# Ledger of designs, part 8: peptides against a protein of PDB entry 3J47

Target 1, 121 residues: chain A of PDB entry 3J47
Amino acid sequence: IRLTNQLKSLKGLQSKLKDVVEYLDKVINKELPINHTILGKLQDVFNLLPNLGTPDDDEIDVENHDRINISNNLQKALTVKTNDELMVIYISNLVRSIIAFDDLIENKIQNKKIQEQRVKD
Target 2, 26 residues: chain B of PDB entry 3J47
Amino acid sequence: NAQYHLLVKQGDGLLTKLQKYGAAVR

## One batch from the design tools (peptide; made by RFdiffusion4, then SolubleMPNN)

Design b1_p9_2_s3 (from b1_p9_2, 7 letters changed)
Fold by OpenDDE base, seed 3:
Structure b1_p9_2_s3 (fold): chain B 121 residues (1-121), chain C 26 residues (1-26), chain A 9 residues (1-9)
Amino acid sequence: as target 1 above (121 residues)
Amino acid sequence: as target 2 above (26 residues)
Amino acid sequence: LEQVYRLLS
């Protein structure tokens, strides 16, 4: 149940991100007017993202384009890391469920053996 | 990505087998 | 199994 809900939430987030990208592309192409309310909410989301690639103050001379690429690469690396961490948590929960079930089965087998012994006595 | 999906699919398969076994033991 | 469970908990 919890994992299925997480997967559903992630799929929902992916769909929403796709819709945001499509919206931004339409705004860039001047197909739609800029909605300041949507833009403000997007800015809030970007401000909540960790500042990915503040170059240490010493690289003043890297063209703004290279800074954006470094930031995007760092964001991608952090996204991959987060995905890997979530995967580990998922596997851990699966293993816990398997162990708990194995223990339940063993307990049931033991209880059955105890009952069979009591009927023979 | 593909390995992740394979691992998730394998985990779901194990969970399904586990559920079937739990039902058969009931 | 229990050690793995503890590591995963």
Scores: peptide ipSAE 0.417, ipTM 0.879, DockQ to the pose 0.051
Fold by OpenDDE base, seed 5:
Structure b1_p9_2_s3 (fold): chain B 121 residues (1-121), chain C 26 residues (1-26), chain A 9 residues (1-9)
Amino acid sequence: as target 1 above (121 residues)
Amino acid sequence: as target 2 above (26 residues)
Amino acid sequence: LEQVYRLLS
């Protein structure tokens, strides 16, 4: 049961990582806005993954220790990979926000200059 | 981890600067 | 623009 749940979670994580990559590519290409719901669900899965990977110390037969360590290392590697992907999304969104804000500021400055010129005339 | 936190910190710094500028232009 | 760049730098 535990191994099956771990495998299912891993497959789900892999699918979500693929979806995040595809979403990142679309975001980089300016084709789609950020789906916050998907990102939130991904974050929730990743926050739950560390908790799913801590077996209660009491039932670990010595032969399963190596498999558990490998699973934990893979989970950690996947968590790092996803954190990196989320970071890229975050930075991309930040840059877009900065650009949009710069454009807004420039528009405000231009509007102010136009108003000042109209008051002088 | 450290590089990630550094990038996030830099991003937060830029956002803060942007917010200050937006408040000054407002 | 220049003022924004100065504030962002």
Scores: peptide ipSAE 0.395, ipTM 0.877, DockQ to the pose 0.047
Fold by OpenDDE base, seed 4:
Structure b1_p9_2_s3 (fold): chain B 121 residues (1-121), chain C 26 residues (1-26), chain A 9 residues (1-9)
Amino acid sequence: as target 1 above (121 residues)
Amino acid sequence: as target 2 above (26 residues)
Amino acid sequence: LEQVYRLLS
């Protein structure tokens, strides 16, 4: 149950992220007008993300292209870190599920042995 | 990436074995 | 096993 709910939640998040990307692509291609309400919500999401691209106050003079590359590299590094953290959580949940299932099977085997013994008596 | 995919594959294999065992014990 | 379960909980 818990793993199924987590997988369902992750699939739901993936679908929502895909819808956001598709919406942004349509806005970039000028196929849809900019919705200010959606843009405001996206800005709130970006503000809750760890600051992916403030260079420390000392590099004011790097060309816009280098700043974009640094921001992309930091975003990639944070994405990798997040993936590693999610992986640890996934493994932990998997191990917990395996242990719980093993205990359930052992309990069923014990119950069957008790029933077989009662039928022989 | 490769280690992640290997670990997920191993986890799926264990889950499948547990499901088969649970069905056989039922 | 229980200690591992508690660490994962």
Scores: peptide ipSAE 0.410, ipTM 0.874, DockQ to the pose 0.047
Fold by OpenDDE base, seed 1:
Structure b1_p9_2_s3 (fold): chain B 121 residues (1-121), chain C 26 residues (1-26), chain A 9 residues (1-9)
Amino acid sequence: as target 1 above (121 residues)
Amino acid sequence: as target 2 above (26 residues)
Amino acid sequence: LEQVYRLLS
């Protein structure tokens, strides 16, 4: 149950992220007007991500392209790190579920043996 | 990427074995 | 088994 709910939540998050990407592509292609409310929520999500490069205030003159590339590389690195952490959590929960199930099965086998012994006595 | 997919496949295989074992004990 | 649970917690 808990693992199934976590997988469902992760699938829901993936679907929402895909919808955001599709929306951003439509805005870039000028198919839809810029929605300031959606952009504000996206900015809030980026601000909740651990400090994706506040450029140190001092170098004003690095062309916007290099800043975008550094921000994209940092965002990619953080995405990979987050995926690795989520994978470790997933495996850990899977192993816990396997152990709990093995213990449940062993308990059921023991209870069956106790019942069979009581019928023979 | 390839190691991640391999690990996910191994996890799915373990889940399938667990389901079979649970059905056999029922 | 219990030791594996403690490692995963």
Scores: peptide ipSAE 0.401, ipTM 0.870, DockQ to the pose 0.048

Design b1_p9_2_s4 (from b1_p9_2, 5 letters changed)
Fold by OpenDDE base, seed 3:
Structure b1_p9_2_s4 (fold): chain B 121 residues (1-121), chain C 26 residues (1-26), chain A 9 residues (1-9)
Amino acid sequence: as target 1 above (121 residues)
Amino acid sequence: as target 2 above (26 residues)
Amino acid sequence: MELIHQLLN
């Protein structure tokens, strides 16, 4: 149940993110007028994202190229971390399912042995 | 990347064996 | 048993 709800929520987020990209592409292509309220909300979302490329305010002297590299490294590190966390959750759920099934099988084998004994008596 | 795909494939193979065993015990 | 309790918690 929890995993299915997480997957459904993630698919819903992916669909909405696609709709946002398609909207932005149409605005860039001048097919749609710029809605400042939508842009303001998108800007708020980007401001709430961990700053995917602020060097600490003390690195004023890094060329724009080095800032892009640091940004890409942080984005890659966050992507790897997220993938590792999802992998741990997947393995944990798989192991839990195996254990619960092993216990179910053992209980069923025991119940069958008890029924076979009751038919012999 | 390759180790991740191998681990997922092994997990899916184990789940399939588990499902077959559960059906045979039913 | 103990490993199972660690994975269930």
Scores: peptide ipSAE 0.372, ipTM 0.871, DockQ to the pose 0.041
Fold by OpenDDE base, seed 4:
Structure b1_p9_2_s4 (fold): chain B 121 residues (1-121), chain C 26 residues (1-26), chain A 9 residues (1-9)
Amino acid sequence: as target 1 above (121 residues)
Amino acid sequence: as target 2 above (26 residues)
Amino acid sequence: MELIHQLLN
């Protein structure tokens, strides 16, 4: 249940992000007029994203290219960490599902053996 | 990425074995 | 137990 809900939420987020990219591409291609209200809401979303590219306020002098590379490296590290956390949750839920299924099968085999014994008596 | 996809593939293989076993015990 | 080991491996 929890993992299925997380996967559904992530798929919903992925669809919404795709719709945003498709909208931005249409605006860049001049197929749609720039909607300042949509752009403002996108800016609010970007402002709510953790600063994936601010090293602590002490390094103001790194060239714009190195800041983009540091941002991409931190985003990659956070993505890897999130994948590892999701992997541990996935394995844990898989193991629980296997145990619950083994117990169900053992109970079914025992019940069948009891019924077969009652038919022979 | 590659290790995550490998783990998911192994888990799906396990789930498929589990489903076949559950069908054989039915 | 043995069946779980056969499934995991």
Scores: peptide ipSAE 0.370, ipTM 0.870, DockQ to the pose 0.069; fails the geometry check
Fold by OpenDDE base, seed 1:
Structure b1_p9_2_s4 (fold): chain B 121 residues (1-121), chain C 26 residues (1-26), chain A 9 residues (1-9)
Amino acid sequence: as target 1 above (121 residues)
Amino acid sequence: as target 2 above (26 residues)
Amino acid sequence: MELIHQLLN
């Protein structure tokens, strides 16, 4: 019973992880717009993964220490990678917002100059 | 982590400056 | 670097 439940939970986790990969692939391929709320939740999941995969310190036989360290290193690497990707997305959106706002301001200045010229003629 | 938070803080500072500039042009 | 170029384009 316990082993069958663990296998079912692991299969459920694997399916969810596949759905996440397929979503990220669609975002990378520009098939879907970047959803910051989904990326934030994904970052939170990766930050919680080190805590979700640690057996309680009371059941760690010395033979599992290498597997736990490898899993923790992989989870840490995924967390760092996801954080760097989110940082790049944040900078890119900030730069786009700055450019769009600069263009809007310049357009406003030019429109004001045109109106001032029409009042002098 | 610390470098990311520093970058976010710098970005928020730039956004605040941009908002002030937009308000001065209005 | 490449991801930045893809996002600025």
Scores: peptide ipSAE 0.405, ipTM 0.862, DockQ to the pose 0.042
Fold by OpenDDE base, seed 5:
Structure b1_p9_2_s4 (fold): chain B 121 residues (1-121), chain C 26 residues (1-26), chain A 9 residues (1-9)
Amino acid sequence: as target 1 above (121 residues)
Amino acid sequence: as target 2 above (26 residues)
Amino acid sequence: MELIHQLLN
């Protein structure tokens, strides 16, 4: 039972990580806007991964202590990697927002100048 | 962690400046 | 452009 659950969790994690990469690629390519709801749910799944790998406190055989430490280290590494991916997404969104706002401001300034010129003529 | 928080803080600072500028151009 | 560069710095 335990090994099958670990393999299922790992396959689920691998699928989710692939979905994240594919989503990031589509966002980098400007094919899709960021869906914060998908990102939040993904973050929640990653935050719940420690709880999916912990045996109930009643099944802690002394030989499992090394496996728990390995699972926690792997989870920490996955959390760091996810945070780095989220950081790249955040920066990319910030830059896009800045560019879009710059273009909006410039268009507004130009429109204002055209209106001011028409009132003077 | 510290570099991430610094980068987020810088980004939030830029966003705040941008919002102030957009309000001044309004 | 100039004012935006000043804002980004």
Scores: peptide ipSAE 0.332, ipTM 0.857, DockQ to the pose 0.047

Design b1_p9_3_s1 (from b1_p9_3, 5 letters changed)
Fold by OpenDDE base, seed 4:
Structure b1_p9_3_s1 (fold): chain B 121 residues (1-121), chain C 26 residues (1-26), chain A 9 residues (1-9)
Amino acid sequence: as target 1 above (121 residues)
Amino acid sequence: as target 2 above (26 residues)
Amino acid sequence: SEIESWLAA
């Protein structure tokens, strides 16, 4: 139950992120008007993220290229670190699920043995 | 990245074994 | 133990 709920929540988050990307693409392509409320919420999310130094594409002066590269490298490093941490959590949850399933199987085997013994008696 | 993927593959392998065991017990 | 043996194999 717990692992299934976590997987469902993760899938839900992935779907929501996909929807956000699709919305942003439509706004960039001028297919939809800019919704200020959605942008405000997205800005709040980005403000809660460590400042990964992504300068807005608009002020790319040549002198900022080195700073942009450094910031992108930091962002990449943080992304990798986050992925590693999530993987550790994933494996831990997987192991717990395996243990729980093992116990369930053992209980089922024992119950079957008890029932078979009762039928033979 | 490679170590991460290896760990995930090992976990998936264990899950597959567990599923096969569960199917055999049924 | 039987499950553990199966997992170890």
Scores: peptide ipSAE 0.339, ipTM 0.861, DockQ to the pose 0.093
Fold by OpenDDE base, seed 1:
Structure b1_p9_3_s1 (fold): chain B 121 residues (1-121), chain C 26 residues (1-26), chain A 9 residues (1-9)
Amino acid sequence: as target 1 above (121 residues)
Amino acid sequence: as target 2 above (26 residues)
Amino acid sequence: SEIESWLAA
């Protein structure tokens, strides 16, 4: 039962991570704006990851050092993947902010040019 | 972590340049 | 663009 629940949770996490990656790819390609709800959920998942290694589960598996090492490696891999996704989100937000600011500057320049032309006419 | 910090630093540099340009265009 | 040229300088 515990193992099946862990596998189900892992599969759920994997599916969510896949969805986040797909979303991030669309964000990187400027197809979609950043969704704050997705970011919040990802942060929640990250905050829950340290709690997935309950010391109680580690005591039961002590007899199988190989299984513990595999589980630890998987958790580390998931942590790295989550960190990479958070980084991509941060970069995407930064790039969008820069683009928005650039557009604002361009609009301001254009408005000034239009006003100058009106004064000359 | 080091790559993340490098990326953040590069982004901050770009933002600073953009801010300076915005100030010059005012 | 002028902005890109300024950012690149």
Scores: peptide ipSAE 0.364, ipTM 0.872, DockQ to the pose 0.057
Fold by OpenDDE base, seed 2:
Structure b1_p9_3_s1 (fold): chain B 121 residues (1-121), chain C 26 residues (1-26), chain A 9 residues (1-9)
Amino acid sequence: as target 1 above (121 residues)
Amino acid sequence: as target 2 above (26 residues)
Amino acid sequence: SEIESWLAA
């Protein structure tokens, strides 16, 4: 039972981590816009992960207390990782916005120059 | 958290500068 | 370059 639960927890973590990596890769590759809603949901999932690892052990054994502590530590680690990922997403969006705005400004400058030349001609 | 907030603050500063530039060119 | 100069100032 203990080993099975650990395996299940690890599999769940692995699956979630894979999803996060896939999402980040899609964002990096500009295949998907940064969706803040998805990031929020991801954070929620990480906050709920400790509950996914402890389904049915209603037995308050001393061993469960250590497992809960380990789960809490894992949750904290996952939270930190999630925060880092969110930071990367935020920076990426900011950079994209800056680039887009820069391009718009350049286009406007060029358009004004063209109009000024037309008036002089 | 502190590093994150610092980065966000720096980004917001850059965005503000960009907005000012956009307004000047507009 | 002009935008960069403005941002750098």
Scores: peptide ipSAE 0.321, ipTM 0.858, DockQ to the pose 0.059
Fold by OpenDDE base, seed 5:
Structure b1_p9_3_s1 (fold): chain B 121 residues (1-121), chain C 26 residues (1-26), chain A 9 residues (1-9)
Amino acid sequence: as target 1 above (121 residues)
Amino acid sequence: as target 2 above (26 residues)
Amino acid sequence: SEIESWLAA
């Protein structure tokens, strides 16, 4: 049961990591804005996390305390990982915003130069 | 948490600087 | 580069 829960947690984490990677790839490729889908999936993972620690069967034996501790540690580890992922998402959004703004500034500068040349001609 | 907040603060600072530059160029 | 110069100043 413990190993099964750990394996399930790892699979969940792996799935989440895959989702994050896919999202980051989409972000890098400028296909999607960062925010909604990953946050939704992260929320789904968090919503599933309590369930990942719950054994399928009601056998609340003494092994449950160790399982609860393991689930808590796993949840903590997943929380840290999620925080890291959110941080990466934030940075990615920030970088995209900066790049977009930089492009806008450059476009404005070019437009001004073109206008100045037109006035001079 | 502290590192995250620091990173966010740095990012916000950079964004603010960029906004100021954009406003100056506009 | 101009933006970088402005940011660095």
Scores: peptide ipSAE 0.366, ipTM 0.871, DockQ to the pose 0.059

Design b1_p9_3_s2 (from b1_p9_3, 6 letters changed)
Fold by OpenDDE base, seed 4:
Structure b1_p9_3_s2 (fold): chain B 121 residues (1-121), chain C 26 residues (1-26), chain A 9 residues (1-9)
Amino acid sequence: as target 1 above (121 residues)
Amino acid sequence: as target 2 above (26 residues)
Amino acid sequence: DEVLKQLQA
């Protein structure tokens, strides 16, 4: 039950993230008018993200193009790190589910053997 | 990416074996 | 057992 709910929640998050990307692409392509309310909420989400694009206040002199590439590389590195952490949690939950299923199967086999012995006595 | 998909595929293979075994014991 | 304990915490 918990694993199925986590997988359902993760699939729901992935679908919602895809819908946000598709919406942003349509806005960039000028196919849809910019909804200021959606953009404001998205901006709030980005402001709550750790500021991956602030070099510490000591490097003011890197050209704007290199800053965007560094920010994208840091964001990509953190996305990879988060994906690796989520992967470890997923594998750990999967292994726990496999062990719990193995124990349940062994308990059923033992219960069946006990019933077969009681019918032979 | 490729190692992740391989590990997920291996987990799905184990889950399928456990489901078949659980259905045979039921 | 220790991995199961870490997964239960």
Scores: peptide ipSAE 0.374, ipTM 0.869, DockQ to the pose 0.034
Fold by OpenDDE base, seed 1:
Structure b1_p9_3_s2 (fold): chain B 121 residues (1-121), chain C 26 residues (1-26), chain A 9 residues (1-9)
Amino acid sequence: as target 1 above (121 residues)
Amino acid sequence: as target 2 above (26 residues)
Amino acid sequence: DEVLKQLQA
């Protein structure tokens, strides 16, 4: 139950993230007007992500193009790290569910053997 | 990425076996 | 048993 709910939630998040990307692509391609409300919500999501792209306000004039590439690389690296961590949690929960199921089956087999013995006595 | 997909695929295979076994023990 | 103990922790 818990693992199935986590997988369902993750699939739901993945679907919503895909819808956001598709919307952003349509806005970039000028197929849709910029919705300031959606942009504000996206900005809030990016602000709730651990601060992946504010360099501390300490000094250096280096061209805006290199800062965007560094921010994108850091965001990508943290997305990969988060995906790896979520994978470890997923596997741990999967293995825990398998063990709990194995124990449940063994208990059911033992209970059946005890009941069969009581009918023969 | 490729190792992740392989590991997820192995997990899904194991989950399918678990579901089949749970259905056979019902 | 040891893997079980690590997974329950």
Scores: peptide ipSAE 0.361, ipTM 0.867, DockQ to the pose 0.040
Fold by OpenDDE base, seed 3:
Structure b1_p9_3_s2 (fold): chain B 121 residues (1-121), chain C 26 residues (1-26), chain A 9 residues (1-9)
Amino acid sequence: as target 1 above (121 residues)
Amino acid sequence: as target 2 above (26 residues)
Amino acid sequence: DEVLKQLQA
């Protein structure tokens, strides 16, 4: 039950993320007007992302183009790190579920053997 | 990407085997 | 290593 609910929640999150990407692509292509409420929530998500674009306030003279590339590389690195962490958590939960189920199978096999012995006596 | 998809596919294969074993022991 | 510790708990 818990694993099925987690997998259903993860599939629901994946579907919602796909819908957000498709919406952003339509907005970039000027096919849809920017919804200010969705943009505000996306801005809040980006503001909650650690500020990937503050090199220490002391280098004001590096071309705006290199700062955008560094911030995009750091954002990509954090996205990869977050995906790797989520993958590790997923595998860990899968392995725990496998072990718990293996123990439950072994306990059922033992209980069945004990019942079969009691019917032969 | 390819290693991730391979790992997910292996996990799904294990989960399917586990479900079959649980049904056979019931 | 930390993943293995979390698996054993």
Scores: peptide ipSAE 0.452, ipTM 0.878, DockQ to the pose 0.033
Fold by OpenDDE base, seed 5:
Structure b1_p9_3_s2 (fold): chain B 121 residues (1-121), chain C 26 residues (1-26), chain A 9 residues (1-9)
Amino acid sequence: as target 1 above (121 residues)
Amino acid sequence: as target 2 above (26 residues)
Amino acid sequence: DEVLKQLQA
C-alpha cells in the first residue's frame, strides 16, 4: 500500500511538474499571466512530500533505511527541481514587473511633457 | 543555493533601483 | 529602453 501511494504521488507530482514547466515556458514567451492557483497546488504537493518521508517510528527495520535514503534523495532532487522552477517564476515575475514599471515611468514622463507644453501655450 | 541567492539578490537590486527611479519620476 | 539602460548603469 505505501509504495503504491508513493508511486501515485510521484506520478501526480511529475505530471504537475510537467504542467508547471509548460506553464513556465508560456510565461517566458509572454503568452500567459502567472496563475497563482497552480503555484499554490504545487506548494501543497511539496508540503506533503516531507510527510511521505516520515516513517511512523514502528517500522524502522534495516531494509527501510535504504528506501528512506532513496526517498530523501528523491525528495531533495524534487525540491531542487522545484526551487529552480520557482526561481524561473520569480525571475519572470520580476522581469514583467520591471517592464510594466518602465512603461508606467515612460507614460508618466510623456504625460508630464504634455502638461509642461500646455502650460507654455 | 548560492546561485539562487545571488539571483534573488540581483533581482532585489533591480527592484530597488526601479523603486528609486519611480520615486524620482513621481 | 532608456530606463533599462539607466538601471544597468
Scores: peptide ipSAE 0.360, ipTM 0.871, DockQ to the pose 0.057

Design b1_p9_3_s3 (from b1_p9_3, 6 letters changed)
Fold by OpenDDE base, seed 2:
Structure b1_p9_3_s3 (fold): chain B 121 residues (1-121), chain C 26 residues (1-26), chain A 9 residues (1-9)
Amino acid sequence: as target 1 above (121 residues)
Amino acid sequence: as target 2 above (26 residues)
Amino acid sequence: SAVLENLAA
């Protein structure tokens, strides 16, 4: 149940992010008028994101391109970390399911043995 | 990516074995 | 467990 809910939530988030990207592309291409309310909400979302800049790279002369690359690297690292964590959770749930099933099988075997013994008596 | 896929594959293999065992115990 | 033994076999 928890894993399914997490997956559903992630899929929902992915869909929403895709919609946002599509909207922004349309705005950039001047296919849609700029909706300031939507942009404001998007800005709020971005403001809630962790600062992707390392504070030490405040050297003034790093060309905008280098800053973008550093930000992208940090974002990638965070994404990888998140993926790894989700993987661990997935495996943990899988193991729990396997253990539970093993116990169920063992119980069934024991019950069968008990019934067989009762028939012999 | 390769490690992830390997881990998933191992999990699937274990699940399959477990299913076979469950079927045999039925 | 018997299950683990059978899985290992």
Scores: peptide ipSAE 0.422, ipTM 0.873, DockQ to the pose 0.094
Fold by OpenDDE base, seed 5:
Formats: C-alpha cells, sequence, structure tokens
Structure b1_p9_3_s3 (fold): chain B 121 residues (1-121), chain C 26 residues (1-26), chain A 9 residues (1-9)
C-alpha cells in the first residue's frame, strides 16, 4: 500500500512536472502569465516529497540499504528538478516584471514629452 | 546553484537600473 | 527595449 502510494504520487508528480514545464515554456515565450496556483501546488508537492522518500524507521533494515540509497538519490534528483523549475518560474516572473516596468517608463517618458510640447505651444 | 545565483543577481541588477532610470524620468 | 539598451550602455 505505501509503495503503491509512493509510486502513484511519483507518477502524479512526474505528470505535474511535465505540465509545469510545458506551462513554463509558454510563460518564457510570453504566451501566458505565471499561474501562482500551479506554483503553490508545486511547492506543496515539493514539501511532501521528502516525507514520501524518507523510508520508515521500520524499513531501515541493513538488507534495504541499497534501496534506501536509491530512494534518497531519487529524492535528491527530484528536489533538484523541482528547484530548477521554481527557478525558471522566478526568472520568468522577473523578466515579465522588467518588461512591464520598461513599458511603464517608456509611457512616462512619452507622457512627459507630450506635456512639454503642450506647454511650448 | 552558482549559475542560478548569477542569473538572479543579473536580474536584480537590471531591476535596479530600471528603478534608477524611472526615478530619473520623474 | 530602447530604455533597456540605454540602461545597459
Amino acid sequence: as target 1 above (121 residues)
Amino acid sequence: as target 2 above (26 residues)
Amino acid sequence: SAVLENLAA
């Protein structure tokens, strides 16, 4: 039961990560805004993953040492992957913020020029 | 990690420059 | 873009 739940969760995470990657690609291409709900769900998964990957104290037998090492390595790999995805989201938000701010500055400059021309006329 | 921090730093630097420019335009 | 270019210069 527990292993089945872990596998199901892992599959779900994998699918979700794939969806996030696809979404992030669209965000990077400025096709879609960042969805904070997706980010929140990803964070929730990330917070749950350590708990899913930690072997129960009862399963920490010497005979399972190799399995534990594999599980820990997988957990670390997933953690890195999740961190990379969060990084991409952060960068995407940063880029969008920069673009928006650039547009704002440009608009302000234009408005100022218009006002200066009106005063001269 | 190092590449990430570098990228974040570059982004922050750009934001700072934008803020300065925005303030100068005001 | 022009503003960013000016800031980068």
Scores: peptide ipSAE 0.435, ipTM 0.882, DockQ to the pose 0.060
Fold by OpenDDE base, seed 1:
Formats: sequence, C-alpha cells, structure tokens
Structure b1_p9_3_s3 (fold): chain B 121 residues (1-121), chain C 26 residues (1-26), chain A 9 residues (1-9)
Amino acid sequence: as target 1 above (121 residues)
Amino acid sequence: as target 2 above (26 residues)
Amino acid sequence: SAVLENLAA
C-alpha cells in the first residue's frame, strides 16, 4: 500500500514536472513571461521531495532494501531534474531582466538626445 | 553543478556590466 | 542593442 501511494505521488509529481517543462520551454522561446507562481510551486515540490522518500515503516525487510534504493535513485533523479528546471527559470528571468534594462537604458539615451537637441534649437 | 555555477557567474557578470552602464548613462 | 554593444566592447 505505501509503495503504491509513493508511486502515485511520483506520477503526480512527474506530470506536474512535465507541465513545468512545457511552460519553461515556452519561456525559453520568449513566448511567455516568467510566472513567479510557477517558481513558487517548483520550490514547494522541491521541499516536498525529501518527504516523499521516507517510508515511516521501520520494518527494513531485506527485500524492501533494493526497492528503497531504486526509489531513492528515482527521487535523486527527480531532484536533479527539478534543479535543472529551476536553473532554466532563473536564467530566463535574468535574460528578461537584462533585456528590459537594456531597453530602459536605450530609452534614456534617446530622451537625453532629444533634450540636447531641444537645448541647441 | 559546475555548469550551473558557470551559468550563474556569467549572468552575474552581465548584470554587473549592465549596472555600470546604467550608472554611466544617468 | 546599443547597451549590449557597449557591454561587449
């Protein structure tokens, strides 16, 4: 029963991660702005990952040890994937901020040029 | 991990340069 | 673009 619940939780997490990846791809392609809500949800998922791997049942049957190791490996893999997704979000935000700031600076330069031209006239 | 840190470092470098330029334009 | 160009220089 516990393993089945863990598998269901993992499947749910996997589905959510897939949705996040799809969103991130759109963000990378500059089709959508970064949504901070998604970042918050990803952080929540990351914080929940350690809890998904703790079978509370102290009954370490030797046969369960291999299954636990496999589960731990899957969780580690998911953690790495989540970390990569967070990194992509961070980089995307950084790039957007840089672009926005670049546009702002350009606007300021243009305004300054216009003012200088008006003073000369 | 190393690639991540490299990307972050590059981003920070770009931000720093951008800040300097912004300050110079002011 | 001009900012990026100046940053690249």
Scores: peptide ipSAE 0.418, ipTM 0.873, DockQ to the pose 0.063
Fold by OpenDDE base, seed 3:
Structure b1_p9_3_s3 (fold): chain B 121 residues (1-121), chain C 26 residues (1-26), chain A 9 residues (1-9)
Amino acid sequence: as target 1 above (121 residues)
Amino acid sequence: as target 2 above (26 residues)
Amino acid sequence: SAVLENLAA
């Protein structure tokens, strides 16, 4: 039940994220007007993300464009790393659930065999 | 990305087999 | 173990 609910929630989140991406693509292509409320919520999400590539105050005036590109690359790299880590955790939990289910099935088979032997005696 | 998708597909296959086995043991 | 063997197969 708990694992099924987590999987359902993850699928729901994936579907919602896909819808958000499709919406953003339509806005970028000027097919839909920018919704300021949605944009504000997205900005809040980005603000909650760790500031990947806020230059520490001390580094030199490299032209804003190169800093933005480096910051974007770092943010992308950290996003990929986070996704990989979450995937590893998901697979690990799935494997643990499979092992636990295998043990439960084996116990059920053993109990059934014991009961069948008792009925024959 | 391709390795990730392959791993997810393998996991889904294992889950399906596990569900079938669980149904057979009932 | 038997379940895992059947799954691997």
Scores: peptide ipSAE 0.417, ipTM 0.870, DockQ to the pose 0.108

